# Peptides against a protein of PDB entry 3HTU, part 67

Target 1, 75 residues: chain A of PDB entry 3HTU
Amino acid sequence: RRPEEWGKLIYQWVSRSGQNNSVFTLYELTNGEDTEDEEFHGLDEATLLRALQALQQEHKAEIITVSDGRGVKFF

## One batch from the design tools (peptide; made by RFdiffusion4, then SolubleMPNN)

Design b2_p23_6_s1 (from b2_p23_6, 13 letters changed)
Fold by OpenDDE base, seed 2:
Structure b2_p23_6_s1 (fold): chain B 75 residues (1-75), chain A 23 residues (1-23)
Amino acid sequence: as target 1 above (75 residues)
Amino acid sequence: ILAERRAQITEEEIKKLKEKIAK
């Protein structure tokens, strides 16, 4: 799958689960309990980041960088 | 542009993120 396709799957999950406007760490998206049954579970961080960047270009997400790590907010 | 992006994320959400990272 292309990053854009992964982004679509991730955003669909966020929307279906009613978690828009929520903040996630990158880790909990791909390694958390809540996404264990999703196709993107276990996705490598590099691909995840590219997927989120694709969503960011569509104004559906914003990647957050802080001193101790990164996260993302979905809109 | 950076200011506009910053407006989309509150300080409370940043705090929440930091807490999640710390766990």
Scores: peptide ipSAE 0.489, ipTM 0.811, DockQ to the pose 0.572
Fold by OpenDDE base, seed 3:
Structure b2_p23_6_s1 (fold): chain B 75 residues (1-75), chain A 23 residues (1-23)
Amino acid sequence: as target 1 above (75 residues)
Amino acid sequence: ILAERRAQITEEEIKKLKEKIAK
C-alpha cells in the first residue's frame, strides 16, 4: 500500500470510531490497544508519518511535534 | 502557516500528548 492508501485506512478508523478532533501519539496509532484489529496496526513509523502527511495535505490531520516526540490531531 | 496550524491545537491537547509520550 502507498502512504495515501494507509492514510485512508487510518482516517476511516478515526471516523468510524468517533475519534475526530482527538490527539494521538504516533505509537498508540500503530501499537495501541484500540487499533489492534486494524490493518495499520504494526505499521512502521516512517510509513505512518508519510500517511499522516498525506492526510495533512487534505486538512484531515495535523502532525504535532513536541520536545519529547510526535503526535497527530485528526479533524 | 504555523500560526494557523497552532491555533487548531490547544495547550491542553499538547499537554495530554506530552503525558502520553512520557509514559
Scores: peptide ipSAE 0.486, ipTM 0.810, DockQ to the pose 0.572; fails the geometry check
Fold by OpenDDE base, seed 1:
Structure b2_p23_6_s1 (fold): chain B 75 residues (1-75), chain A 23 residues (1-23)
Amino acid sequence: as target 1 above (75 residues)
Amino acid sequence: ILAERRAQITEEEIKKLKEKIAK
């Protein structure tokens, strides 16, 4: 799958679960219990980041970088 | 642009993120 395709799957999950406008760590998106049944569970961080960057270009997400790590807010 | 991006994410959300990362 292309980054854009992964981004679509991720955003669909966010929307279905009603978690738009929520903040996530990158880890909980791919390794958390809440996404165990999602196709993107276990996705490597590099690919995840590219997927989120694709969503960011569409103004559907914003990657957050802090001193101790990274996260993302979905819109 | 940076100001606009920052405006979309509150300090409370940043705090929440930091707490999640710390765990």
Scores: peptide ipSAE 0.497, ipTM 0.814, DockQ to the pose 0.571
Fold by OpenDDE base, seed 5:
Structure b2_p23_6_s1 (fold): chain B 75 residues (1-75), chain A 23 residues (1-23)
Amino acid sequence: as target 1 above (75 residues)
Amino acid sequence: ILAERRAQITEEEIKKLKEKIAK
């Protein structure tokens, strides 16, 4: 899958689970319990980041960088 | 640019993220 395709799957999960406007760590998106049944579970961080960047270009997400890590907010 | 993007994210959300990362 292309990063854009992964982004679509991730955003679909966020939307159908009613978690828009919530913040996530990159880890919990791909390694958390809440996404264990999703196709993107276990996705490598590099590909995840590219997927989120694609969503960011569409104004559907914003990648957050703090002193000790990164996360993302979905809109 | 960074400041503008930051305007869409509250301090509480940042705090929540930091707490998640710390754990």
Scores: peptide ipSAE 0.496, ipTM 0.813, DockQ to the pose 0.528

Design b2_p23_6_s2 (from b2_p23_6, 14 letters changed)
Fold by OpenDDE base, seed 3:
Structure b2_p23_6_s2 (fold): chain B 75 residues (1-75), chain A 23 residues (1-23)
Amino acid sequence: as target 1 above (75 residues)
Amino acid sequence: MLEELRAKITEEEIKELEEKIKK
């Protein structure tokens, strides 16, 4: 899958689970318990970042950088 | 626009994110 396709799957999950406007760490998206049954669980961080960047260009997400890591807010 | 979305991220959400990363 291309990063854009992964982004679509991730955003679909966010929407279906009613978690729009929620903040996530990058880790909990791919390694968290809440996404264990999703196709993107276990996705490498590099590909995840590219997927989120694609969503960011579509104004569906904003990647957040803090002092000790990164996260994302979906819209 | 992107600037508008950034403005919707609150300090509370930033703190929440930092706490999650700390774990």
Scores: peptide ipSAE 0.557, ipTM 0.858, DockQ to the pose 0.868
Fold by OpenDDE base, seed 2:
Structure b2_p23_6_s2 (fold): chain B 75 residues (1-75), chain A 23 residues (1-23)
Amino acid sequence: as target 1 above (75 residues)
Amino acid sequence: MLEELRAKITEEEIKELEEKIKK
């Protein structure tokens, strides 16, 4: 899958689960219990980041950088 | 960062993220 396709799957999950406007760590998205049944579970961080960057271009997400790591907020 | 979206991220959410990363 292309990053844009992964982004679509991720955003669909966020929307279906009613978690828009929520903040996640990158780890939560791919390794968390809440996404165990999602196709993007276990996705490598590099691909995840590219997927989120694609969503960011669509104004559907914003990648957040803090001192000890990164996360994302979905809109 | 997109300023329009960045402005929608609160300091509380930043702290929430930092707390999650610590764990």
Scores: peptide ipSAE 0.546, ipTM 0.856, DockQ to the pose 0.717
Fold by OpenDDE base, seed 1:
Structure b2_p23_6_s2 (fold): chain B 75 residues (1-75), chain A 23 residues (1-23)
Amino acid sequence: as target 1 above (75 residues)
Amino acid sequence: MLEELRAKITEEEIKELEEKIKK
């Protein structure tokens, strides 16, 4: 899958679960219990970041950098 | 437009993220 395709799957999950406007750590998205049944569970961080960057270009997400890591807010 | 999205992220959300990461 291309980053854009992964982004679509991730955003679909965010939307159908009613979690738009929520903040997540990158770990929560790919290793959390809430996404264990999703295709993107276990996705490597590099690919995840590219997927989120694609969503960011579509104004659907914003990657957040803090002192000890990164996260993302979906819109 | 991206700047507008960034403005929608609150300090509380940043704090929440930091707390999750430190766990």
Scores: peptide ipSAE 0.547, ipTM 0.856, DockQ to the pose 0.874
Fold by OpenDDE base, seed 4:
Structure b2_p23_6_s2 (fold): chain B 75 residues (1-75), chain A 23 residues (1-23)
Amino acid sequence: as target 1 above (75 residues)
Amino acid sequence: MLEELRAKITEEEIKELEEKIKK
């Protein structure tokens, strides 16, 4: 899958679960319990970042960098 | 446009993220 396609799957999950405007760590997106049944569970961080960057270009997400790691807010 | 998105991220959300990461 292309990053944009992964981004679509991720955003669809966020939307379906009613979690727009929520903040996630990168870890809980791909390794969390809430996404265990999603195709993007277990996705490597590099690909995840590219997917999120694609969403960011669409103004659907913003990647957040803090001192100890990164996360993302979906819109 | 990017600034608009970043402006929507609150300090509380940043704190939430930091708490999740160190957890």
Scores: peptide ipSAE 0.557, ipTM 0.859, DockQ to the pose 0.890

Design b2_p23_6_s3 (from b2_p23_6, 14 letters changed)
Fold by OpenDDE base, seed 5:
Structure b2_p23_6_s3 (fold): chain B 75 residues (1-75), chain A 23 residues (1-23)
Amino acid sequence: as target 1 above (75 residues)
Amino acid sequence: MLEERRAQITEEEIKELQKRIKE
């Protein structure tokens, strides 16, 4: 899958689960218990980041960078 | 199904994120 395709899958999960406007760490998205049954669970961080960047370009998410890591907010 | 929206990220959300970061 291409990054934008992964982004679509991730956003669909967020939307369907009613978690828009929630903040996630990158780890929670791919390694958390809440996403264990999703296709993107276990996705490598590099690919995840590219996927989120695609969503960010579409104004559907914003990647948050803090001193000790990154997260994302979905809109 | 994919909605395009935009909102701000609050200081509280940033603090919460920092607390939960496992990386």
Scores: peptide ipSAE 0.472, ipTM 0.793, DockQ to the pose 0.429
Fold by OpenDDE base, seed 4:
Order: sequence, then C-alpha cells, then structure tokens
Structure b2_p23_6_s3 (fold): chain B 75 residues (1-75), chain A 23 residues (1-23)
Amino acid sequence: as target 1 above (75 residues)
Amino acid sequence: MLEERRAQITEEEIKELQKRIKE
C-alpha cells in the first residue's frame, strides 16, 4: 500500500470509532490494544509517518512533535 | 468520501501527549 492508502485506512478507523479530534501517540496507533484488529497494526513508524503526512496535507490530521517523541491529532 | 477537517491543538492536549509517549 502507498502512504496515502494507509492514511485512508487509519482515518476511516478514527472516524468509525468516533475518535475525531482525539490525540494519539504514534505507538498507540500501531501498537495499542484498540487497533489490534486493524490492518495498520504493527505498521513501521516510517510508513506510518508518511501516511499521517498525507492526511496532514488534506487537513485531516496534524502531527505533533515534542522533545521525546511524536503524536497526531485527527480532525 | 472523507472530507477535509481542521482544528487546533490545545496546550492541555500536548501535555497529555507528553505523558503518554513511549517512543
């Protein structure tokens, strides 16, 4: 899958679960219990970041960078 | 289809994120 395709899957999960406007760590998205049954569970962080960047271009997400890691807010 | 959305991130959300980061 291309990053844009991964982004679509991730955003669909966020929307279906009613978690728009929620903040996640990158770890929670790919390693958390809530996403264990999703295709993007276990996705490598590099690919995840590219997927989120694609969503960011569409104003559907914003990547948050802090000194000790990253997260993302979905809109 | 998925439509574009946009909002801001609060300072509280940032602080909470910092507490949860495991990376």
Scores: peptide ipSAE 0.471, ipTM 0.794, DockQ to the pose 0.383; fails the geometry check
Fold by OpenDDE base, seed 2:
Structure b2_p23_6_s3 (fold): chain B 75 residues (1-75), chain A 23 residues (1-23)
Amino acid sequence: as target 1 above (75 residues)
Amino acid sequence: MLEERRAQITEEEIKELQKRIKE
């Protein structure tokens, strides 16, 4: 899958689970219990980041960089 | 750009994120 396709799957999950406007760590998205049944579970961080960057270009997400790591907020 | 980010993400959300980060 292309990053844009992964981004679509991730955003669909966020939307159908009613978690828009919520903040996640990158780890929670790919390794958390809440996404165990999703196709993007276990996705490598590099691919995840590219997927989120694609969503960011569409104003559907904002990648957050803090001193001790990264996260993302979905809109 | 930082100001634009602050308009979408609150300081509270950032603090919460830092608390949950396991990296």
Scores: peptide ipSAE 0.464, ipTM 0.790, DockQ to the pose 0.540
Fold by OpenDDE base, seed 3:
Structure b2_p23_6_s3 (fold): chain B 75 residues (1-75), chain A 23 residues (1-23)
Amino acid sequence: as target 1 above (75 residues)
Amino acid sequence: MLEERRAQITEEEIKELQKRIKE
């Protein structure tokens, strides 16, 4: 899958689970308990970041950079 | 627009995010 396709899957999960406007660490999205049954669980961080960047271009997400790492908020 | 949505991110959310990153 291309990063854009991963982004679609991630956003679909966010939407159907009712977690729009929530903030996640990158680790929680791919390694958290809440996404264990999702296809994107276990996705490498580099590809995840590219997927989120694609969503950001569509104004569906905002990647948050802090001193200790990164997270994302979905809209 | 993205700028409008970004304005919705609060300092509290940032603090919580930082906490979870460290965990």
Scores: peptide ipSAE 0.464, ipTM 0.790, DockQ to the pose 0.824

Design b2_p23_6_s4 (from b2_p23_6, 15 letters changed)
Fold by OpenDDE base, seed 5:
Formats: structure tokens, C-alpha cells, sequence
Structure b2_p23_6_s4 (fold): chain B 75 residues (1-75), chain A 23 residues (1-23)
């Protein structure tokens, strides 16, 4: 899958689960219990980041950089 | 427009994120 396609899947999950406007660590998205049944579970961080960047270009997400890592907020 | 998105992220959300990353 292309990054844009992964982004679509991720955003669909966020929307379906009613978690828009929530903040996630990148680890929680791909390694958390809440996403165990999703196709993007286990996705490598590099590909995840590219997917989120695609969503960011569409104004659907904002990648957050903090001292010890990164997270994302969906809109 | 990306700037507008950043305006919707609160300082509290950032603090919570930092906490979860450290865990």
C-alpha cells in the first residue's frame, strides 16, 4: 500500500471509533491494544509517519513532536 | 492552514502525550 492508502485506513478507524480530536502516540496507533484488529497494526514507524504526513497534507491530522518522541492528533 | 490545526492542540494534550511517550 501507498502511504496515502495507509493514511486512509488509519483515518477511517479513527472516525469509526469516534476518536477524532484525540491524541495518540505513534506507538499506540500501531502497537496498542485498541488497533490489534486493524490492518495497520504492526506497521513500521517510517511508513506510519509517511501515512500521517499524507493526512496532514489533507488537514486531517497534525503530527506533534515532543522531547521524547512524536504523536498525532486527528481532526 | 496547518497553523490553524496546531491552534487546536492544547498544552494539556501535549503534556499528556509526553507522559504516555515516557511510559
Amino acid sequence: as target 1 above (75 residues)
Amino acid sequence: MLEELRKKITEEEIKELEKRIKE
Scores: peptide ipSAE 0.454, ipTM 0.782, DockQ to the pose 0.894
Fold by OpenDDE base, seed 3:
Structure b2_p23_6_s4 (fold): chain B 75 residues (1-75), chain A 23 residues (1-23)
Amino acid sequence: as target 1 above (75 residues)
Amino acid sequence: MLEELRKKITEEEIKELEKRIKE
């Protein structure tokens, strides 16, 4: 899958689970308990970041950089 | 616009995010 395709899957999960406007760490998205049954669980961080960047270009997400890591807010 | 979306992210959300990253 291309990063854009991963982004679509991630956003679909966010939407159908009613978690728009929520903030996640990158780790929580791919390694958290809440996404264990999703296809993107276990996705490498590099590909995840590219997927989120694609969503950001579509104004569906904003990547947040903090001192010790990254997170994302979905819209 | 992206700038409008960024304004919706609060300092509280950033603080909580930092906490969860460190856990």
Scores: peptide ipSAE 0.485, ipTM 0.840, DockQ to the pose 0.894
Fold by OpenDDE base, seed 2:
Structure b2_p23_6_s4 (fold): chain B 75 residues (1-75), chain A 23 residues (1-23)
Amino acid sequence: as target 1 above (75 residues)
Amino acid sequence: MLEELRKKITEEEIKELEKRIKE
C-alpha cells in the first residue's frame, strides 16, 4: 500500500470510532489495544509517518513533535 | 490553513501527549 492508502485506512478508523479532535502517540496507533483489529496495526513507524504526512497535506491531521517523541491530532 | 489547524492544538493536549509518551 502507498502512504496515502494507509492514511485513508487510519482516518476511516478515527472517524468511525468517533475520535476526531483527539491526540494520539504514534505508538498508540500501531501498537495500542484499540487498533488491534485494524489493518494498520503493527505498521512500521516510518510508513506510518508518511501516511500521516499525506493526511496532513489534506488538512485531516497534524503531526505533533514534543521533546520525547511524536504524536498526531486528527481533524 | 495548516496554521489554523495548529491553533486547535492546546497546551494541555501537548502536556497530555508528553505524559502518555513517557508512560
Scores: peptide ipSAE 0.485, ipTM 0.842, DockQ to the pose 0.888
Fold by OpenDDE base, seed 1:
Structure b2_p23_6_s4 (fold): chain B 75 residues (1-75), chain A 23 residues (1-23)
Amino acid sequence: as target 1 above (75 residues)
Amino acid sequence: MLEELRKKITEEEIKELEKRIKE
């Protein structure tokens, strides 16, 4: 799958679960219990970042960089 | 302006994120 396709799947999950405007760590998205049944669970960080960057270009998400790592907020 | 407000990341959200990050 292309990063854009992964981004679509991730955003669909966020929207369907009613978690828009929520903040996640990158780990929570791909390794958390809440996404265990999702196709993107276990996705490598590099591909995840590209997927989120695609969503960011569409103003659907914003990647947050802090001192000890990264997270993302969906809109 | 409404769109700008909706897309703001608050300091509280940043602090909470830093607390939860495991990296």
Scores: peptide ipSAE 0.456, ipTM 0.786, DockQ to the pose 0.521

Design b2_p23_7_s1 (from b2_p23_7, 8 letters changed)
Fold by OpenDDE base, seed 4:
Structure b2_p23_7_s1 (fold): chain B 75 residues (1-75), chain A 23 residues (1-23)
Amino acid sequence: as target 1 above (75 residues)
Amino acid sequence: MEEERRKEREEEAEKIAKELEEK
């Protein structure tokens, strides 16, 4: 799958589960209990980041980078 | 060890959430 396709799957989960406006660490998205049954569970961080960047270009997410980690907010 | 790592991840999440609130 392309990063854009992964992004679509991730955003679909966010929307269907009512997680809009929620904040996640990158770890929570791919390793968290809430996503253990999702296709993108276990996705490598590099691909995840590219997927989220695609969503960010569509104004569906905002990647947050802090000194001690990274996260994302979905819209 | 696992509990410590979980706590660290929770603290990271809190920092990220707080950063968003300030923006």
Scores: peptide ipSAE 0.179, ipTM 0.706, DockQ to the pose 0.084
Fold by OpenDDE base, seed 3:
Parts: structure tokens; C-alpha cells; sequence
Structure b2_p23_7_s1 (fold): chain B 75 residues (1-75), chain A 23 residues (1-23)
């Protein structure tokens, strides 16, 4: 899958679960209990980041980079 | 050990959430 396709799957999960406007660490998205049944569970962080960047370009997400880690907010 | 790792990740999430709130 291309990063954009992963982004689509991730955003679909966010929307279906009603978690728009929620904040996640990158780890939570791919390693968290809430996404265990999702296809993107276990996705490598590099690909995840590219997927989120694609969503960010569409104004569907905002990647948060802080000194103590990285996360994302979905819209 | 698993509980400790979970707690650490939760703390990271909290820090990120607070950082976003301040923006």
C-alpha cells in the first residue's frame, strides 16, 4: 500500500470510531489496544508518518512534534 | 513491565495533548 492508502484507512478508522478531534501518539495508532483489529496495526513508524503527512496535506490531520515525542490530531 | 510501558506511553500522550492545548 502507498502512504496515501494507509492514510485513508487510518482516517476511516478515526471517523468510524468517532475520534475526530482526538490526539494520538504515533505509537498508539500502530501499537495501541484500540487499533489491534485494524489493518494498520503494526505499521512501521516511517510509513505511518508518510501516511499522516498525506492526510495533513488534505487538512485532515495535524502532526505534532515536541521534544518529548510526536503525535497527531485528526479533524 | 508491560504495565510500566503502558504508563510511560500514557504519560507521553498526556504531554503531547497538553502541548497542543497550549497552541
Amino acid sequence: as target 1 above (75 residues)
Amino acid sequence: MEEERRKEREEEAEKIAKELEEK
Scores: peptide ipSAE 0.150, ipTM 0.687, DockQ to the pose 0.083
Fold by OpenDDE base, seed 2:
Structure b2_p23_7_s1 (fold): chain B 75 residues (1-75), chain A 23 residues (1-23)
Amino acid sequence: as target 1 above (75 residues)
Amino acid sequence: MEEERRKEREEEAEKIAKELEEK
């Protein structure tokens, strides 16, 4: 899959999951319990980042970098 | 050990959330 395609799958999950918060660490998206049944579970971080960057270009996400890690906010 | 890792991830999430709130 292309990064854009992964991004689509991730965003679909976000839209359907009914999460209280739209902020995630990158680890939560690919290694969290809530995404165990998703196709993008276990996705390598590099590919995940590219997928999120694609969503960011579409104004559907914002990647956040802090000293202790990285995360993403979905819109 | 598993609990410690969970706490670390939660702290990371909090820091990220705070960063977003400051924007």
Scores: peptide ipSAE 0.151, ipTM 0.691, DockQ to the pose 0.085
Fold by OpenDDE base, seed 5:
Structure b2_p23_7_s1 (fold): chain B 75 residues (1-75), chain A 23 residues (1-23)
Amino acid sequence: as target 1 above (75 residues)
Amino acid sequence: MEEERRKEREEEAEKIAKELEEK
């Protein structure tokens, strides 16, 4: 899958689960219990970042980078 | 050990959330 395709799957999950406007760590998205049944569970962080960057281009997400960790807010 | 890792991840999430609040 292309990053954009991963992004689509991720955002679909966010939307269907009613978690728009929520903040996640990157770990939570790919390793969390809430996403165990999703195709993107276990996705490598590099690909995840590219997927989220694609969503960010569409104004559907904002990647947050802090000194100790990274996350994303979905809109 | 798992509990400690969980707490660390929760703290990370809180830091990220706070970062957003500052914007």
Scores: peptide ipSAE 0.148, ipTM 0.686, DockQ to the pose 0.084

Design b2_p23_7_s2 (from b2_p23_7, 12 letters changed)
Fold by OpenDDE base, seed 1:
Structure b2_p23_7_s2 (fold): chain B 75 residues (1-75), chain A 23 residues (1-23)
Amino acid sequence: as target 1 above (75 residues)
Amino acid sequence: SEAEEEEKRREEAKKIAEEIEKK
């Protein structure tokens, strides 16, 4: 899958699970309990980041970088 | 421990959320 395709899957999960306007660390998205049944669980961070960047371009997400880690807010 | 790692991730998420709220 292309990053854009992963982004689509991720956002579909966000929408269906009612996680819009919520915040996740990158770890939680791919390694957390909430996404264990999703195809993108276990996705490598580099690909995840590219997927989220694609969503960000569509104004569906915002990647946040802080001193101790990175996260994302979905819209 | 796993519990400690979970707490660490929780604190990280909190920090990220706070950063978002600042914007």
Scores: peptide ipSAE 0.132, ipTM 0.661, DockQ to the pose 0.085
Fold by OpenDDE base, seed 5:
Structure b2_p23_7_s2 (fold): chain B 75 residues (1-75), chain A 23 residues (1-23)
Amino acid sequence: as target 1 above (75 residues)
Amino acid sequence: SEAEEEEKRREEAKKIAEEIEKK
């Protein structure tokens, strides 16, 4: 899958599960309990980041980098 | 330990949330 396609799957989960406006670490998205049954669970961080960047271009997410990690807010 | 790593991730999430809220 292309990053944009992964982004679509991720955002579909966000919207369908009522997680809009929620904040996640990158770890939680691919390794957390909430996404265990999703296709993107276990996705490598590099691909995840590219997917989220695609969503960010569409104003559906905002990636935040801090000193000890990265996270994302979905809209 | 796993418990310690979980706590670390929790603190990271709080920090990230705080940064987002500042915007």
Scores: peptide ipSAE 0.125, ipTM 0.653, DockQ to the pose 0.084
Fold by OpenDDE base, seed 4:
Structure b2_p23_7_s2 (fold): chain B 75 residues (1-75), chain A 23 residues (1-23)
Amino acid sequence: as target 1 above (75 residues)
Amino acid sequence: SEAEEEEKRREEAKKIAEEIEKK
């Protein structure tokens, strides 16, 4: 899958999941229990980041990088 | 321990959330 395709899957999960929180760490997306059954679980961080960057270009997500970690907010 | 790692991740999430709130 291309990063854009991964992004689509991730965003679909965000949109359809029963979660009310819109902010995630990168770790939570690929290693969290909430995504354990999702296709993108276990996705390498590099590919994940590219996927999120694709979503960011579509204004569906905002990636934030801090001194200690990175996260994403979905819209 | 896993508990300590979980707390670490929770603190990281808090920091990230706070940074997002600033924007």
Scores: peptide ipSAE 0.125, ipTM 0.655, DockQ to the pose 0.085
Fold by OpenDDE base, seed 2:
Structure b2_p23_7_s2 (fold): chain B 75 residues (1-75), chain A 23 residues (1-23)
Amino acid sequence: as target 1 above (75 residues)
Amino acid sequence: SEAEEEEKRREEAKKIAEEIEKK
């Protein structure tokens, strides 16, 4: 799959899951218990980042970097 | 331990959320 296709799958999960908090660390998206049954579970971080960057271009996500890590907010 | 690492990740998520709220 291309990064854009991964992004689509990720965003579909986000939009359907009804999350109270739309903020995730990158680790939580691919290694968390909440996504263990999703196709993108276990996705490598480099590919994940490219997928999220594609969503960011569509204004569906914002990647944020802080001193102790990186995360993403979905819209 | 794994529990400690989970706690660290939870705190990281909280910090990230706080940083986003500042914007």
Scores: peptide ipSAE 0.135, ipTM 0.661, DockQ to the pose 0.085

Design b2_p23_7_s3 (from b2_p23_7, 9 letters changed)
Fold by OpenDDE base, seed 1:
Structure b2_p23_7_s3 (fold): chain B 75 residues (1-75), chain A 23 residues (1-23)
Amino acid sequence: as target 1 above (75 residues)
Amino acid sequence: SLAKEEEERRKEAEEIAKEIEEE
C-alpha cells in the first residue's frame, strides 16, 4: 500500500470510531488495543509517518512533536 | 509491565494535548 492509502484507512477508523479525543501518540495508533483489529495495526513508524504526512497535506491531520514524544491530531 | 507502559503512553498523549491547547 502507498502512504496515501494507509492514511485513508487510518482516517476512516478515526471517523467511524467516534473518538472523544482526536489526539493520539504514534504508538497508540499502531500498537494500541483499540486498533488491534485494524489493517494498520503493527505498521512501522516510518510508513505511519508518511501516511500521516499525506493526511496533513489534505488538512485532515496535524503532526505534533514534543520533547517527550510525537503525536497527531485529526480534524 | 503493560499497565505501566500504557500509563507512560497516556502521559505522553496528555503532554501532546497540552501543547496543542497552548497554541
Scores: peptide ipSAE 0.077, ipTM 0.603, DockQ to the pose 0.086
Fold by OpenDDE base, seed 5:
Structure b2_p23_7_s3 (fold): chain B 75 residues (1-75), chain A 23 residues (1-23)
Amino acid sequence: as target 1 above (75 residues)
Amino acid sequence: SLAKEEEERRKEAEEIAKEIEEE
């Protein structure tokens, strides 16, 4: 899959899930309990970042870098 | 454990959210 395709799958999960929090760490997306049944579970961080960057270009997400780590906010 | 790790990740997410609010 291309990064854009991964981004689509991730965003679909965010949109259709019962989650009310739109802020995630990168770890939560690919290693968290909430995504264990998703195709993108276990996705390597580099590919994940490229996927999120694609979503960011579409104004669907914002990658956030803080001193304590990195996360993403979905819109 | 994975449970503890996820708890730490949750806290990290909360910190990220707080920083967003401060911006």
Scores: peptide ipSAE 0.094, ipTM 0.626, DockQ to the pose 0.089
Fold by OpenDDE base, seed 4:
Structure b2_p23_7_s3 (fold): chain B 75 residues (1-75), chain A 23 residues (1-23)
Amino acid sequence: as target 1 above (75 residues)
Amino acid sequence: SLAKEEEERRKEAEEIAKEIEEE
């Protein structure tokens, strides 16, 4: 799958679960209990980041980089 | 454990969310 395709799957989950405007760590998205049944569970961080960057270009997400961690906010 | 790691990441996300909210 292309990063854009992964991004689509991730955003679909966010939307269907009503998690818009929520903040996640990258770990929670791919290793969290809430995404265990999702195709993107276990996705490598590099690919995840590219997927999120694609969503960011579409104004559907914002990657957050702070000194004490990294996360993403979905819109 | 995985559960403990997830809890720590949840707390991290919560702190990140707070910073965004404060802005």
Scores: peptide ipSAE 0.126, ipTM 0.645, DockQ to the pose 0.046
Fold by OpenDDE base, seed 2:
Structure b2_p23_7_s3 (fold): chain B 75 residues (1-75), chain A 23 residues (1-23)
Amino acid sequence: as target 1 above (75 residues)
Amino acid sequence: SLAKEEEERRKEAEEIAKEIEEE
């Protein structure tokens, strides 16, 4: 899958689960219990980041990097 | 422990959320 396709799957999960406007660490998206049954579970961080960047270009997510970690907010 | 790690990730997410809110 292309990064954009992964982004689509991730955003579909966020929307279907009613978690828009929620904040996740990158780890929670691919390694958390809440996503263990999703196709993107276990996705490598590099590919995940590219997927989220694609969503960010569509104004569906914002990637935040702070001194104490990195995360993403979905819209 | 896994529970502790989960708590730390939760706290990290909260801090990230605060940073977004401050923007």
Scores: peptide ipSAE 0.085, ipTM 0.615, DockQ to the pose 0.087

